# Peptides against a protein of PDB entry 5EG6: the designs that were tried, part 107

Target 1, 151 residues: chain A of PDB entry 5EG6
Amino acid sequence: RLRSQTVSTRYLHVEGGNFHASSQQWGAFYIHLLDDDESEGEEFTVRDGYIHYGQTVKLVCSVTGMALPRLIIRKVDKQTALLDADDPVSQLHKCAFYLKDTERMYLCLSQERIIQFQATPCPKEQNKEMINDGASWTIISTDKAEYTFYE

## One batch from the design tools (peptide; made by RFdiffusion4, then SolubleMPNN)

Design b1_p28_3_s1 (from b1_p28_3, 16 letters changed)
Fold by OpenDDE base, seed 3:
Structure b1_p28_3_s1 (fold): chain B 151 residues (1-151), chain A 28 residues (1-28)
Amino acid sequence: as target 1 above (151 residues)
Amino acid sequence: SELEKKLEEYRKNRSEGFGLVSKAEYYE
């Protein structure tokens, strides 16, 4: 059985009360920094400070107020998520969003859907997990009219 | 970083947030 792989650029978007992957529209999201011990819920306390890789965040749609579960933002190197990176988050680097308290589940695009993708442990590097391209994200500014994906 | 600056602006001026882009892979 042979299958052809198709790759398309998609944006995280909220429509009809659901998160989805749009090829034409993109949502603007607030990234809220949380304490590491913050519990899951609709109400949360925002922590002050710059966001660093490894920290817990909440993604909230600026229009609808819908939020994803608590995420840990991780730095991406090629097709691997770095587990021990702790430098400040930069728009110059791709990132991944680990769903907190799961078994290596990451926020991922699959066609028009937002899914959870289970990363594979890296056998030779304990500080890395293998992810796919759909789980690798680029953060863009809301005032950006044109976008080129960073690779 | 630019992200840090925008996050600071959010705290001070209630900026509009960020967009997220990725490459979706699927098999036909």
Scores: peptide ipSAE 0.302, ipTM 0.703, DockQ to the pose 0.085; fails the geometry check
Fold by OpenDDE base, seed 2:
Structure b1_p28_3_s1 (fold): chain B 151 residues (1-151), chain A 28 residues (1-28)
Amino acid sequence: as target 1 above (151 residues)
Amino acid sequence: SELEKKLEEYRKNRSEGFGLVSKAEYYE
C-alpha cells in the first residue's frame, strides 16, 4: 500500500480519561510548579513562584483533573532539549517535558496518541539530548489557536 | 517573563489556562 506522510498540528487533550493528541480539540492545562524533591502522586503540593526551565512541574487538565506524572520542563533548541537551561519559561521558545526519573523519556505525540519518546544523547554536547518534533511543544494561551515561536 | 506571569496568575487565580501544541508526521 502506498501511504502519504503528512505533518499536522495537534493539541494535548484529555478524552475518555486518557491523554491524546487532537487536531480539533485542545485542553486547557494547569502547569503547577513543584519542589524538586516532591514525590510522585495524585496529591501534591504546589510551589509558589515563577517557572524556570529545569524545574519540576505537573500538568493537570483543568476540566477533568487528569494529570501526567511529574515532568521537568526543558528548553528546546532546534531538535534538542537543553539539560542545563534554567532561565524563565517563555512562550517564545519551544519546550520539552522530560518524564522525571526516567531514562531520557519525553512527552511526545504520535499521530493521535500521547507516548513516551526516548531522547538520544548528544555525543558532542553533554548538555543536550536529541528529541523528535513530536516531543517539542509550544505553550499557548487559551485565547490563541496558533502561536509562532522563535527557533 | 510574560509566560511566567501568566502561569503564576493562572495558578493563583485560575482565570486562565494553557494549551500545548506540537507537530507530528502521520500516514494517511
Scores: peptide ipSAE 0.328, ipTM 0.719, DockQ to the pose 0.113; fails the geometry check
Fold by OpenDDE base, seed 4:
Structure b1_p28_3_s1 (fold): chain B 151 residues (1-151), chain A 28 residues (1-28)
Amino acid sequence: as target 1 above (151 residues)
Amino acid sequence: SELEKKLEEYRKNRSEGFGLVSKAEYYE
């Protein structure tokens, strides 16, 4: 059988104690705003206020309580993550989640797996990094996340 | 924005979460 290119829409989900990309099941996550100098850990102090691009956040599964490492939420423009955007996060815009203190690693889905994808610097634009589609996320409100989808 | 409001409401009330969706291309 010849390999073919395909496109799959998937949702961040926690199952069996692991983060994965589900084509059918929604995971509901709490997004906590952290201070920029907050250390990594299971316990953290949540800040008040609207979340802006460039800020440090924690994603916590509402069901299991499992959390990803500290992330910096960044605005996405086409195939690039913006490094200097600082406006309020909007559901109208795609976003990317940079794993804090890594070499340009972003939260990314690859088929059923959640992986780290290393962004490529943009030579002509120092304020941008090239990411793939799997590292570009759309935030959906809880009312939308209540639905189960099938392929 | 709507997202900002919901996020703020969560911080205050601890009653709402969000889903994350992505679209990836791969070979199979």
Scores: peptide ipSAE 0.311, ipTM 0.707, DockQ to the pose 0.092
Fold by OpenDDE base, seed 5:
Structure b1_p28_3_s1 (fold): chain B 151 residues (1-151), chain A 28 residues (1-28)
Amino acid sequence: as target 1 above (151 residues)
Amino acid sequence: SELEKKLEEYRKNRSEGFGLVSKAEYYE
């Protein structure tokens, strides 16, 4: 039965060997910078340096060691992912995680589930792709467990 | 600024881990 549309704030979390979106629990993750030519796998070589938008990264759960596939972290402007932004990643800006080597698939939450969301090309702006709110993430430090997503 | 300080701490202490927060609309 469909009732009403609601808004929920969720945290990326690992439970039972799976990634999910929790309203109560949040996982601490490591973000590892990879070379652009790094292949997919459980083992990877970490590159030194600060993370910039457009770079390839691995998200690894600090507790379980579970990792997502290779991602390209992209800057978000309103409801669009920027394809050519290359400035340093900032907690002050929303970001999106493109699943590398996919057809515009982004890491997205849907209620309690973590899914892939296919972004829509922007006809008038080739350097942008349209995403939804569930595909827009905010990076928080470990002392920001109480953070609420306001945008 | 305070915000810049927090950002710098994030960058320097990235090895300590981070969380990801999102907000989505859905039907119940």
Scores: peptide ipSAE 0.260, ipTM 0.650, DockQ to the pose 0.086

Design b1_p28_3_s2 (from b1_p28_3, 14 letters changed)
Fold by OpenDDE base, seed 5:
Structure b1_p28_3_s2 (fold): chain B 151 residues (1-151), chain A 28 residues (1-28)
Amino acid sequence: as target 1 above (151 residues)
Amino acid sequence: SELQERLEYLEKNRSKGFGLISKAETYY
């Protein structure tokens, strides 16, 4: 049988003690700002201030308390993650989550799974890394009435 | 600006948490 291709919308969610990408349910996560030199661990110091691209953050599930490893939130331009963007994070912009201290690994969805996707360097643009669509995320508020899709 | 307004809203609701969504190609 021939396989068909389509685009699916999925949400980061925690179920059964694991992160997954749900087509029906989305989890609410706290985004905690960390210092750049903060070490990995269950306990961490949260810093005050607006979150900017390039900064280190922790995503914590509001229900289960489960957290992802330290991430660097990066701005997305088309299919590339920007390495040097530092403006404030907005839900009007796509973002990517680089797993800190990895070789260009980004938080990515693959069907219902949450995986790490290795970005490829852009030879002509040293300040960019190529990512796939599954590694491009949109932050939405808990107030759904304020959200509109953008691609 | 609209951008600043949305940023302020985002920060105002930071304690309430956020959702993350993505659209990806799916093969069947």
Scores: peptide ipSAE 0.252, ipTM 0.665, DockQ to the pose 0.085
Fold by OpenDDE base, seed 4:
Structure b1_p28_3_s2 (fold): chain B 151 residues (1-151), chain A 28 residues (1-28)
Amino acid sequence: as target 1 above (151 residues)
Amino acid sequence: SELQERLEYLEKNRSKGFGLISKAETYY
């Protein structure tokens, strides 16, 4: 059988006790701000305030309560993650989720799967590392009538 | 500005949950 290759939009979703990338359903995730020194665990202390790039966050599914490991949300410029950006996070901008305490591993979708993708260092720009398209995310509100974002 | 408005929306509605989308290569 002939197969075609194309680029499609997928949503982070939890189903059957696992994270996956769905073409039809999206999960509603709470984005909790954590202290930089917060330890990994099911229980964590949520901090108040605006979420900025470079800060530690916890993504928790609003339906199942399942959570990903601690992440650092980073700003994306084209196909690179910025390591030193610290401005407020916006739905208008692409972002990446670095898994804390890993060697440049980022939250990434690959077809229907959620995987870790290892970013490649930028030799000429130490404040950047290269990611693929599947590791670049857009945050959207659960209300389709109110949110706006740029691709 | 539009950017500032969206930033405020993100902060105000954080507890309501957000969706996350990305683009992936898909084979059919």
Scores: peptide ipSAE 0.371, ipTM 0.742, DockQ to the pose 0.092
Fold by OpenDDE base, seed 1:
Structure b1_p28_3_s2 (fold): chain B 151 residues (1-151), chain A 28 residues (1-28)
Amino acid sequence: as target 1 above (151 residues)
Amino acid sequence: SELQERLEYLEKNRSKGFGLISKAETYY
Protein backbone atom coordinates (compact mmCIF):
# COMPACT_ATOMS: atom_id res chain seq x y z
CA ARG B 1 0.00 0.00 0.00
CA LEU B 2 1.19 3.47 -0.85
CA ARG B 3 2.30 5.59 2.05
CA SER B 4 0.06 8.49 2.88
CA GLN B 5 1.63 11.93 2.99
CA THR B 6 0.60 14.97 4.96
CA VAL B 7 1.33 18.37 3.51
CA SER B 8 2.30 21.18 5.85
CA THR B 9 3.30 24.75 5.15
CA ARG B 10 6.19 26.42 6.89
CA TYR B 11 7.52 29.96 6.73
CA LEU B 12 10.99 31.38 6.80
CA HIS B 13 11.47 33.15 10.11
CA VAL B 14 14.22 34.57 12.28
CA GLU B 15 14.23 33.86 15.98
CA GLY B 16 16.97 33.87 18.55
CA GLY B 17 19.51 34.95 16.02
CA ASN B 18 18.82 32.03 13.72
CA PHE B 19 16.81 31.30 10.64
CA HIS B 20 14.21 28.62 11.11
CA ALA B 21 11.05 27.28 9.54
CA SER B 22 7.90 28.07 11.47
CA SER B 23 4.45 26.64 10.96
CA GLN B 24 2.85 29.57 12.72
CA GLN B 25 5.08 32.60 12.35
CA TRP B 26 6.48 34.18 9.23
CA GLY B 27 9.12 36.76 8.65
CA ALA B 28 8.93 39.69 6.32
CA PHE B 29 12.02 39.98 4.21
CA TYR B 30 13.49 42.59 1.97
CA ILE B 31 14.76 41.15 -1.25
CA HIS B 32 17.58 43.15 -2.79
CA LEU B 33 18.90 42.82 -6.29
CA LEU B 34 22.67 42.70 -6.53
CA ASP B 35 25.12 42.87 -9.35
CA ASP B 36 26.39 39.52 -10.46
CA ASP B 37 29.90 40.50 -9.43
CA GLU B 38 28.94 41.76 -5.97
CA SER B 39 31.12 40.25 -3.28
CA GLU B 40 29.85 38.57 -0.16
CA GLY B 41 29.64 40.65 2.97
CA GLU B 42 27.53 42.51 5.47
CA GLU B 43 27.66 45.57 3.29
CA PHE B 44 26.44 45.38 -0.28
CA THR B 45 25.27 47.66 -3.05
CA VAL B 46 21.68 47.33 -4.13
CA ARG B 47 20.81 47.47 -7.80
CA ASP B 48 17.63 49.02 -9.08
CA GLY B 49 15.20 47.11 -11.24
CA TYR B 50 12.83 44.20 -11.38
CA ILE B 51 14.22 40.90 -10.20
CA HIS B 52 14.57 38.18 -12.81
CA TYR B 53 15.35 34.54 -12.40
CA GLY B 54 19.05 33.89 -12.51
CA GLN B 55 19.95 37.11 -10.75
CA THR B 56 21.80 37.51 -7.48
CA VAL B 57 19.77 38.64 -4.50
CA LYS B 58 20.04 39.27 -0.78
CA LEU B 59 17.29 38.36 1.65
CA VAL B 60 17.25 40.54 4.74
CA CYS B 61 14.93 40.13 7.69
CA SER B 62 12.97 43.33 8.14
CA VAL B 63 12.96 42.98 11.91
CA THR B 64 16.39 41.70 12.88
CA GLY B 65 18.44 42.78 9.92
CA MET B 66 19.85 39.30 9.61
CA ALA B 67 20.69 38.34 6.07
CA LEU B 68 21.31 35.15 4.21
CA PRO B 69 24.35 34.78 1.99
CA ARG B 70 24.09 35.85 -1.61
CA LEU B 71 21.49 33.80 -3.42
CA ILE B 72 20.62 33.20 -7.02
CA ILE B 73 16.88 33.01 -7.42
CA ARG B 74 15.88 30.28 -9.82
CA LYS B 75 12.64 29.27 -11.43
CA VAL B 76 11.17 25.95 -10.40
CA ASP B 77 9.46 23.51 -12.71
CA LYS B 78 7.92 20.64 -10.79
CA GLN B 79 10.83 19.34 -8.74
CA THR B 80 13.64 20.89 -10.72
CA ALA B 81 15.40 24.22 -10.56
CA LEU B 82 15.91 25.82 -13.94
CA LEU B 83 19.41 27.12 -14.49
CA ASP B 84 18.75 29.23 -17.55
CA ALA B 85 15.42 30.91 -16.87
CA ASP B 86 15.70 34.69 -16.95
CA ASP B 87 12.14 35.98 -17.03
CA PRO B 88 10.76 38.21 -14.28
CA VAL B 89 10.18 36.53 -10.95
CA SER B 90 6.56 35.55 -10.51
CA GLN B 91 4.80 36.18 -7.27
CA LEU B 92 3.00 33.22 -5.74
CA HIS B 93 4.96 30.82 -7.91
CA LYS B 94 7.59 28.36 -6.85
CA CYS B 95 11.23 29.32 -6.83
CA ALA B 96 14.50 28.08 -5.44
CA PHE B 97 17.37 29.93 -3.82
CA TYR B 98 20.77 28.71 -4.86
CA LEU B 99 23.55 29.67 -2.48
CA LYS B 100 25.98 31.42 -4.73
CA ASP B 101 29.38 29.85 -5.28
CA THR B 102 28.44 26.53 -3.72
CA GLU B 103 28.21 23.04 -5.08
CA ARG B 104 24.54 23.15 -6.00
CA MET B 105 23.42 24.04 -2.49
CA TYR B 106 19.90 25.39 -2.11
CA LEU B 107 18.03 27.00 0.74
CA CYS B 108 15.87 24.28 2.21
CA LEU B 109 13.65 23.59 5.16
CA SER B 110 13.74 20.36 7.10
CA GLN B 111 11.11 20.27 9.78
CA GLU B 112 11.82 23.42 11.81
CA ARG B 113 15.35 23.84 10.51
CA ILE B 114 16.72 25.84 7.63
CA ILE B 115 19.46 23.89 5.94
CA GLN B 116 21.34 23.66 2.70
CA PHE B 117 20.25 20.93 0.34
CA GLN B 118 22.53 19.74 -2.40
CA ALA B 119 20.71 19.48 -5.69
CA THR B 120 21.38 16.59 -8.01
CA PRO B 121 22.26 17.15 -11.64
CA CYS B 122 19.37 16.30 -13.89
CA PRO B 123 20.17 13.48 -16.29
CA LYS B 124 20.07 14.51 -19.92
CA GLU B 125 18.94 18.02 -18.98
CA GLN B 126 21.94 20.17 -18.21
CA ASN B 127 19.76 23.22 -17.68
CA LYS B 128 18.04 21.63 -14.69
CA GLU B 129 18.91 20.47 -11.20
CA MET B 130 16.74 18.20 -9.11
CA ILE B 131 15.65 19.62 -5.78
CA ASN B 132 13.46 18.30 -3.01
CA ASP B 133 10.16 19.77 -1.93
CA GLY B 134 11.75 21.56 1.00
CA ALA B 135 13.86 23.61 -1.38
CA SER B 136 10.85 24.81 -3.34
CA TRP B 137 9.71 28.16 -2.00
CA THR B 138 6.82 30.43 -2.78
CA ILE B 139 7.22 34.17 -2.74
CA ILE B 140 4.25 36.04 -1.36
CA SER B 141 4.21 39.79 -1.25
CA THR B 142 3.54 41.26 2.15
CA ASP B 143 0.65 43.21 0.69
CA LYS B 144 -1.06 40.03 -0.41
CA ALA B 145 -0.20 38.17 2.77
CA GLU B 146 -1.92 40.75 4.93
CA TYR B 147 -5.25 39.59 3.60
CA THR B 148 -4.74 35.95 4.43
CA PHE B 149 -2.20 35.62 7.22
CA TYR B 150 -2.46 36.90 10.76
CA GLU B 151 -0.25 36.03 13.68
CA SER A 1 21.62 52.09 16.54
CA GLU A 2 23.81 50.68 13.85
CA LEU A 3 21.25 48.00 13.14
CA GLN A 4 18.47 50.51 12.70
CA GLU A 5 20.59 52.59 10.41
CA ARG A 6 21.36 49.57 8.30
CA LEU A 7 17.72 48.59 8.12
CA GLU A 8 16.73 52.07 7.12
CA TYR A 9 19.36 52.10 4.43
CA LEU A 10 18.21 48.77 3.08
CA GLU A 11 14.58 49.79 3.14
CA LYS A 12 15.37 53.00 1.38
CA ASN A 13 17.35 51.30 -1.31
CA ARG A 14 15.46 48.05 -1.69
CA SER A 15 14.65 46.78 -5.13
CA LYS A 16 11.26 47.50 -6.58
CA GLY A 17 8.22 46.24 -4.74
CA PHE A 18 9.74 43.47 -2.73
CA GLY A 19 8.60 42.71 0.73
CA LEU A 20 8.03 39.02 0.74
CA ILE A 21 7.14 35.97 2.72
CA SER A 22 8.93 32.81 1.79
CA LYS A 23 7.19 29.55 2.42
CA ALA A 24 7.59 25.94 1.43
CA GLU A 25 5.59 22.79 1.70
CA THR A 26 6.81 19.88 3.72
CA TYR A 27 5.63 16.32 3.57
CA TYR A 28 5.30 14.09 6.59
Scores: peptide ipSAE 0.165, ipTM 0.750, DockQ to the pose 0.228
Fold by OpenDDE base, seed 2:
Parts: sequence; C-alpha cells; structure tokens
Structure b1_p28_3_s2 (fold): chain B 151 residues (1-151), chain A 28 residues (1-28)
Amino acid sequence: as target 1 above (151 residues)
Amino acid sequence: SELQERLEYLEKNRSKGFGLISKAETYY
C-alpha cells in the first residue's frame, strides 16, 4: 500500500501554561546545566561549564518561566539515542531529551502536542535505544547569525 | 498529558543559561 507522508517543522512553544509544538510560533528557552545529583524542583543550582551529552539540564521558557522536568540531553544517531555519548553538545547534531528517572521516556512532539515517548531498547546495541523522529530535536541559537546548519 | 502534569513554573528572571530554539520534524 502506497501512502503519502508530509513533513513539517515544529517548534517547542509555551502557550496557556502548556508546552506544545507549533509550526508558526517558537519559544526561546534557557537551557541550564545541573549537577547529576540535583533534585527535582523549582529551586535548583545552575552549574557552569559546557553542556555535554549525558548531562542533566533544565529547559525554561524565557518568557513564561515554565520549565520541563529534569532532562538528560542525549546525542542522536539516526533513529537512536546514544546512552554513552559524553562529548560537548553541538547544534549541528540532533539531540534527544530523556526525562530523568523515567523508563526511557523522551520529550516528543506528536502533531501539535508535546508528549512523552517511550524508547525501545536496542538488544544488539546496549548503548542505544530507538526513538522516533518526533523525539529528535535540533538546538538552534536565538542568535541566528551565530550558527548555521543544514537539515 | 502526563508530561503536562509534571510541568514546573519558574521565575523568568532566574534563568541564566543560553537561549535556544527547540524544533523537530513531525511526520504524518
């Protein structure tokens, strides 16, 4: 059976106190590096330094202040999230946001909604787990003149 | 959604990280 498929770019956005995926509006977010042992909560200590894959981060909307739970930013290779990558985060590469202390739940877009998507383990590759395209994010600097990349 | 139930509110002035835009492609 032949099927048609459309691809649309969507942006993480906060509206009405909720996160959603918008094709028209985008939110500017602060990404905060946390210590690995930082507890969940509104009060947290921001750690200095470059963000590396595998580290714990907080995404906070610059406008509303709305924040997601603690996330572990992971490198993406095709349709898989890498569990052991620890190099500095690059805007040239897609990333995935694992919801910390969950069973392989990742930040994911589904049409206009932001959901949690459960990754599937890769039996043959212990350092990878399978995610969908909606769980693959691209980090773009708010300064568009600073960074350029191709999708 | 389960995700929305776990959202947290922080003071906007507390944010000190670097700005970014998060985007992804959706297929349907």
Scores: peptide ipSAE 0.093, ipTM 0.604, DockQ to the pose 0.134; fails the geometry check

Design b1_p28_3_s3 (from b1_p28_3, 13 letters changed)
Fold by OpenDDE base, seed 4:
Structure b1_p28_3_s3 (fold): chain B 151 residues (1-151), chain A 28 residues (1-28)
Amino acid sequence: as target 1 above (151 residues)
Amino acid sequence: SELEKRLEYYEKNRSKGFGLVSKAETYY
């Protein structure tokens, strides 16, 4: 069978104890707001209130309970992550997930894998970092359940 | 306003889970 390269839509999903990028299944995740000084760990204290860009969050799979490390959710504009945006998060804009305490590493799709992608600084705009398409995410609302989509 | 729409969205989906979608190169 001949392999061909293409661009496809994929969803963040948990299977077999690992995060992966699925073309057919998507997981429902809780996005928990954390304090900026919250330490890394399985147990964490959730803050009340609307989630804003620039804040620290935890992504937790509603089915398995598996969580990613602490993330900073950032607003995306024209394939750049905005470092100083602080308005409320919504579906109106794409977002990026910075891995907290890393050197510009962002949550990213690569084939079926979830990886870290290092953003490139914008020389002329200190408040922006360049990211690839796989690191730009769209938030979709869903019920607290796993969904399977058949093409 | 856009701000109001964002707030309304969050309130409506506060009790719901979220899916995350992106685009990446893949091989078939």
Scores: peptide ipSAE 0.365, ipTM 0.738, DockQ to the pose 0.089; fails the geometry check
Fold by OpenDDE base, seed 5:
Structure b1_p28_3_s3 (fold): chain B 151 residues (1-151), chain A 28 residues (1-28)
Amino acid sequence: as target 1 above (151 residues)
Amino acid sequence: SELEKRLEYYEKNRSKGFGLVSKAETYY
């Protein structure tokens, strides 16, 4: 069989106790703000306040309660994650999720799988790391029934 | 500003949960 390549939009979803990238279903996730010194674990203390880029967050599935490891939410500019952006997180901007305490690993989708993608340093710009499209996320509200991904 | 309004909406609805969407190259 001949196989062809195309681009499709996918949603973060939890099924069978695992995170995956679904083209048909999307999960509703709570984004909890944590203190920078919060340790990894299923139990954590939620911090009050608005979420800003550069802060530590927990993504928790509203249905199953499944959570990803601690993440640092970062602002995306084109195909780069910004390391020093600290303005409020906005649905107007793409974002990336750095896996805390890793070597530039970001939450990424690859077809139906959720993987870790290692960002490449930008030699000319120390405050940026190069990521792929699968590591660039858009946060959508729960009332959206349709979505078109914009590059 | 319009940006501030959108940010306010986002924060007010955070407790309701959000979806996360991206794109991937897929083989068929």
Scores: peptide ipSAE 0.330, ipTM 0.711, DockQ to the pose 0.079
Fold by OpenDDE base, seed 1:
Structure b1_p28_3_s3 (fold): chain B 151 residues (1-151), chain A 28 residues (1-28)
Amino acid sequence: as target 1 above (151 residues)
Amino acid sequence: SELEKRLEYYEKNRSKGFGLVSKAETYY
């Protein structure tokens, strides 16, 4: 039996009280910079300044208020997440969202679903973890964007 | 609602909004 493969773009979106990957609708998410020692919770303190790779962030749906657990935003190089990158986040570069305090779990889309994808340690490169394409994200500006990333 | 309160809290704490896009493989 022959199978066909198609690559499609999808947006992070909240619908029906759940995060999902939509091919037609995008959600506007507030990205909050947190202290590294900020505990998990529905309420948190937001820091000022440009977001840098390696820092802890919170993603919150601007419409519903639904939030993901604390994430560490990491720079992506090809199909690897860089563990030691600490330069300012750029919208021109792909990024990955590591779920903080997990075993290499990253925010990932799989068709219509938002899942956790476990990265694989990169052989001979301790500063990298291998991720799939679904775990590589591009930050896009929206008309509701209120934050300026480093350019 | 609880969600509304949460949203308000986040907005008061300098919330910054963006979209996120990625690619997925679909098999038919």
Scores: peptide ipSAE 0.330, ipTM 0.731, DockQ to the pose 0.125
Fold by OpenDDE base, seed 2:
Structure b1_p28_3_s3 (fold): chain B 151 residues (1-151), chain A 28 residues (1-28)
Amino acid sequence: as target 1 above (151 residues)
Amino acid sequence: SELEKRLEYYEKNRSKGFGLVSKAETYY
């Protein structure tokens, strides 16, 4: 069977108790800052302050309250995740979500599914890991103001 | 700067939640 292939924009969404990638619906997620030593769990302590790349965060669906495991938000440069970036997170830049305490696993969409994608080390650049496009995310504001960026 | 203003907006509206968008190859 021949199938047509295309590249589509999809949103992280929660439906039926599961995370998925929707082309039509998008979920609003809270990005909570955690302490670096915060343990995994459904209950967690939210830390005050600006979120910087390299910090541990929790993504929580605003509607269902469902959360992903602890993530480290990382800055993206082209198709690489930067391991040492620590400036404030900005909607001007793409980001990647490293699943904390995994072997280079990143939050990734594959068609309608949300999966873990294993990044490849950059042999000549120790501060970078190669990711695919599905693991590169754009943060969009819930209110569409002038500071909302789209790719 | 403009960048600073955007960052401030981001942090100010953090509690309102954000959407996350990416691109994937899709087969039909």
Scores: peptide ipSAE 0.336, ipTM 0.714, DockQ to the pose 0.078

Design b1_p28_4_s1 (from b1_p28_4, 13 letters changed)
Fold by OpenDDE base, seed 5:
Structure b1_p28_4_s1 (fold): chain B 151 residues (1-151), chain A 28 residues (1-28)
Amino acid sequence: as target 1 above (151 residues)
Amino acid sequence: MEREVIVLSYSYNVVTSSLYSDSKTVLP
């Protein structure tokens, strides 16, 4: 089926100096590829290249300049984040943002708030961590913000 | 369930829809 904006759709947005999840407004963000050994900070070196799952990225608000901590973008399969996927990141596919160097913390939506959610290890699958639906994100280009896509 | 969307300003490969990082982007 074709997927479009619905009442339940929320967008990452920056307002009043804080990240939040808005049902009416979306934020435009730059996604920057970093070296795996890049340190945390406001200033960082951006690499050229196609972004793959497992790589370190920075999300920076194009309007305010506010940035999230370093993230590892991970592939999502159902309710799990894959720890060892390394194929190119594709738009419109679900992904998760692991907060780098944390105890399995992921960027998560909780109603209007953006929080950190701790994933649960999968005992039988060492390459997976269980996340909730709020930690599964969809990426779309600003050029295609009005796109509908298959769900 | 809620649907979470991040709208990104970036270059991408039209064929593969792969995201591309551009070091020439000026940070605000």
Scores: peptide ipSAE 0.112, ipTM 0.634, DockQ to the pose 0.154
Fold by OpenDDE base, seed 3:
Structure b1_p28_4_s1 (fold): chain B 151 residues (1-151), chain A 28 residues (1-28)
Amino acid sequence: as target 1 above (151 residues)
Amino acid sequence: MEREVIVLSYSYNVVTSSLYSDSKTVLP
């Protein structure tokens, strides 16, 4: 089990046309639910409904309109991303964002930078992939200015 | 170990029509 101490809180933010992790400012993002067969592009069709783990989403900055590539939101259990979880997304749980159609690449924080991190397969648990702390995210509503997650 | 907590603030968007988005990112 991963044991860590929270040093600081960083927020996904858009600055100067780039995504970064800020300790001072947080961005408000639309989470758009897409069909599983939706192609990558600047234009996309948004579905209506509660977002479930395993579904395809687009993160779009509400201020700048900047967007990340298509992501699959996955449930996190300790140090692993679950590949087959399909229950509704919970704000009380950490989640991971798999970059769709990649070799196990996940949205990850590295200091102030946003990068992609390659997860490692779990040999004896085919429904799980090992991720690091930087690839574990917590989602909160926009009415909150601060949130701390304790493992 | 020490780590930083990453928080994503979000809003659900209920839009059924196509949306335009700038897909620029720092990811390769």
Scores: peptide ipSAE 0.046, ipTM 0.522, DockQ to the pose 0.031
Fold by OpenDDE base, seed 1:
Parts: structure tokens; C-alpha cells; sequence
Structure b1_p28_4_s1 (fold): chain B 151 residues (1-151), chain A 28 residues (1-28)
């Protein structure tokens, strides 16, 4: 006998002036491409172009305008974040958001909270960091919001 | 004899956004 247990999908959302993870509501965000040397702040210069892994981005809530700190979007392979991937971000492919200028801190979902998760170095591969499932995100364009994930 | 197995389907964490950065995008 085979039993299947499904973990519910959660979405990044802004509520009450804070980022949180919701099972019912999702937030729409702009991903703004920044220069690698862009400083942290409320004001920033947005670059044109397709987002590539390894680039610095700002996630800004389209409704509230609230933004996360500067992030480096990284490709995910299994339970690892790739540190040297630089290809264009693939829609619906899992990715990770490294908090720029931190010690391996990643944007992470924990229950209903959005936290920072510290990745551990991968002993076998220097170009990878071990993350948990909560730090693996899926990005979809708003025009693809009708897509449903398999449960 | 076969043993029972529990298969876990992992959660998906979703960000809805564009994957193209536009310098002309108006921020709220």
C-alpha cells in the first residue's frame, strides 16, 4: 500500500507591513534588475534586461511598494543553490534568493513566516550551498498565474 | 511482502512576477 502526503503550497505575500507566507493569497512583485555595485536603499537604479542567475535584484510588492533587501537570484539544483550559474532565469524553475552581503543567508519560508535561512557549504562542491525546501522558490509571471502546481 | 510507503509531495513557494526588468516600470 502506497500513501501520498501533500504539503500545501505557500506564496510570498505582504500583510500588515510585513512579508509572510500565505496559503491563500499571493502577492505580485516586480523584480528589478540592479547593477552589481548598487548600494542598498529605498532609491535604486533599475536596469533593462532579462534576469540572469547571479544578478542582483530587488523584489518590490506591486501593491504596497514594500521591498526586500537586495537579493542575488541563484539557480537551484535539488537541495543546493548554485553559486556560479549565470544563465537566464527559467520560468517555473526553482530558484533561491541570497540576501546580498550576508553569510549565506537565503530568503526562506517557515510556516507562515518569511525568515532568513543560513545555507551550509557543500563539502563536495564549492560552487554549491545546501539549502532547505523552504528556501527554494518558484517564479511565475503574472500572466501565468493560472498555472497550478501538482499536489 | 511489500511494505507500506509514505510519499511526500513537497510544497511550492511561489513568487509571481515578471522575469524581465524594465527601467520604465513605475513603482507604487
Amino acid sequence: as target 1 above (151 residues)
Amino acid sequence: MEREVIVLSYSYNVVTSSLYSDSKTVLP
Scores: peptide ipSAE 0.151, ipTM 0.556, DockQ to the pose 0.175
Fold by OpenDDE base, seed 4:
Structure b1_p28_4_s1 (fold): chain B 151 residues (1-151), chain A 28 residues (1-28)
Amino acid sequence: as target 1 above (151 residues)
Amino acid sequence: MEREVIVLSYSYNVVTSSLYSDSKTVLP
């Protein structure tokens, strides 16, 4: 019997002038730290430093130069985004990208599409918002592309 | 998580295992 393999890994990628989630191709991105008061625009001021959760960042495709809107990178605990975490972003730790100045909208994949997903507040945990699995991202260095993830 | 999504970043310090922003990075 042919064992059906479930596709469980996708990569953020730019193709045809659009962001999408690819099963076969990955995009290389610059992640730029911004000031909290930085306005949205094609031009922005990049700051030096180690990126911490809660900070504002820009993701820019290293090939095309296409960028996503300003994001706040947030720590993920299970299927929740933490609103008050401020420690340095750890290698291979799952994170979520909150679309800045939105009503709890997060960068999310739906099959091959990149969409915005509205998180649900956690009634009993005010410092958390519920996200789906498509809104949880893992960041790795390009030289670590051959790394195998284990669950 | 049922699905895993990976973002490849050039702003990653392997030594410290942390993401680092470099203002000197030239954007395309």
Scores: peptide ipSAE 0.148, ipTM 0.646, DockQ to the pose 0.152; fails the geometry check

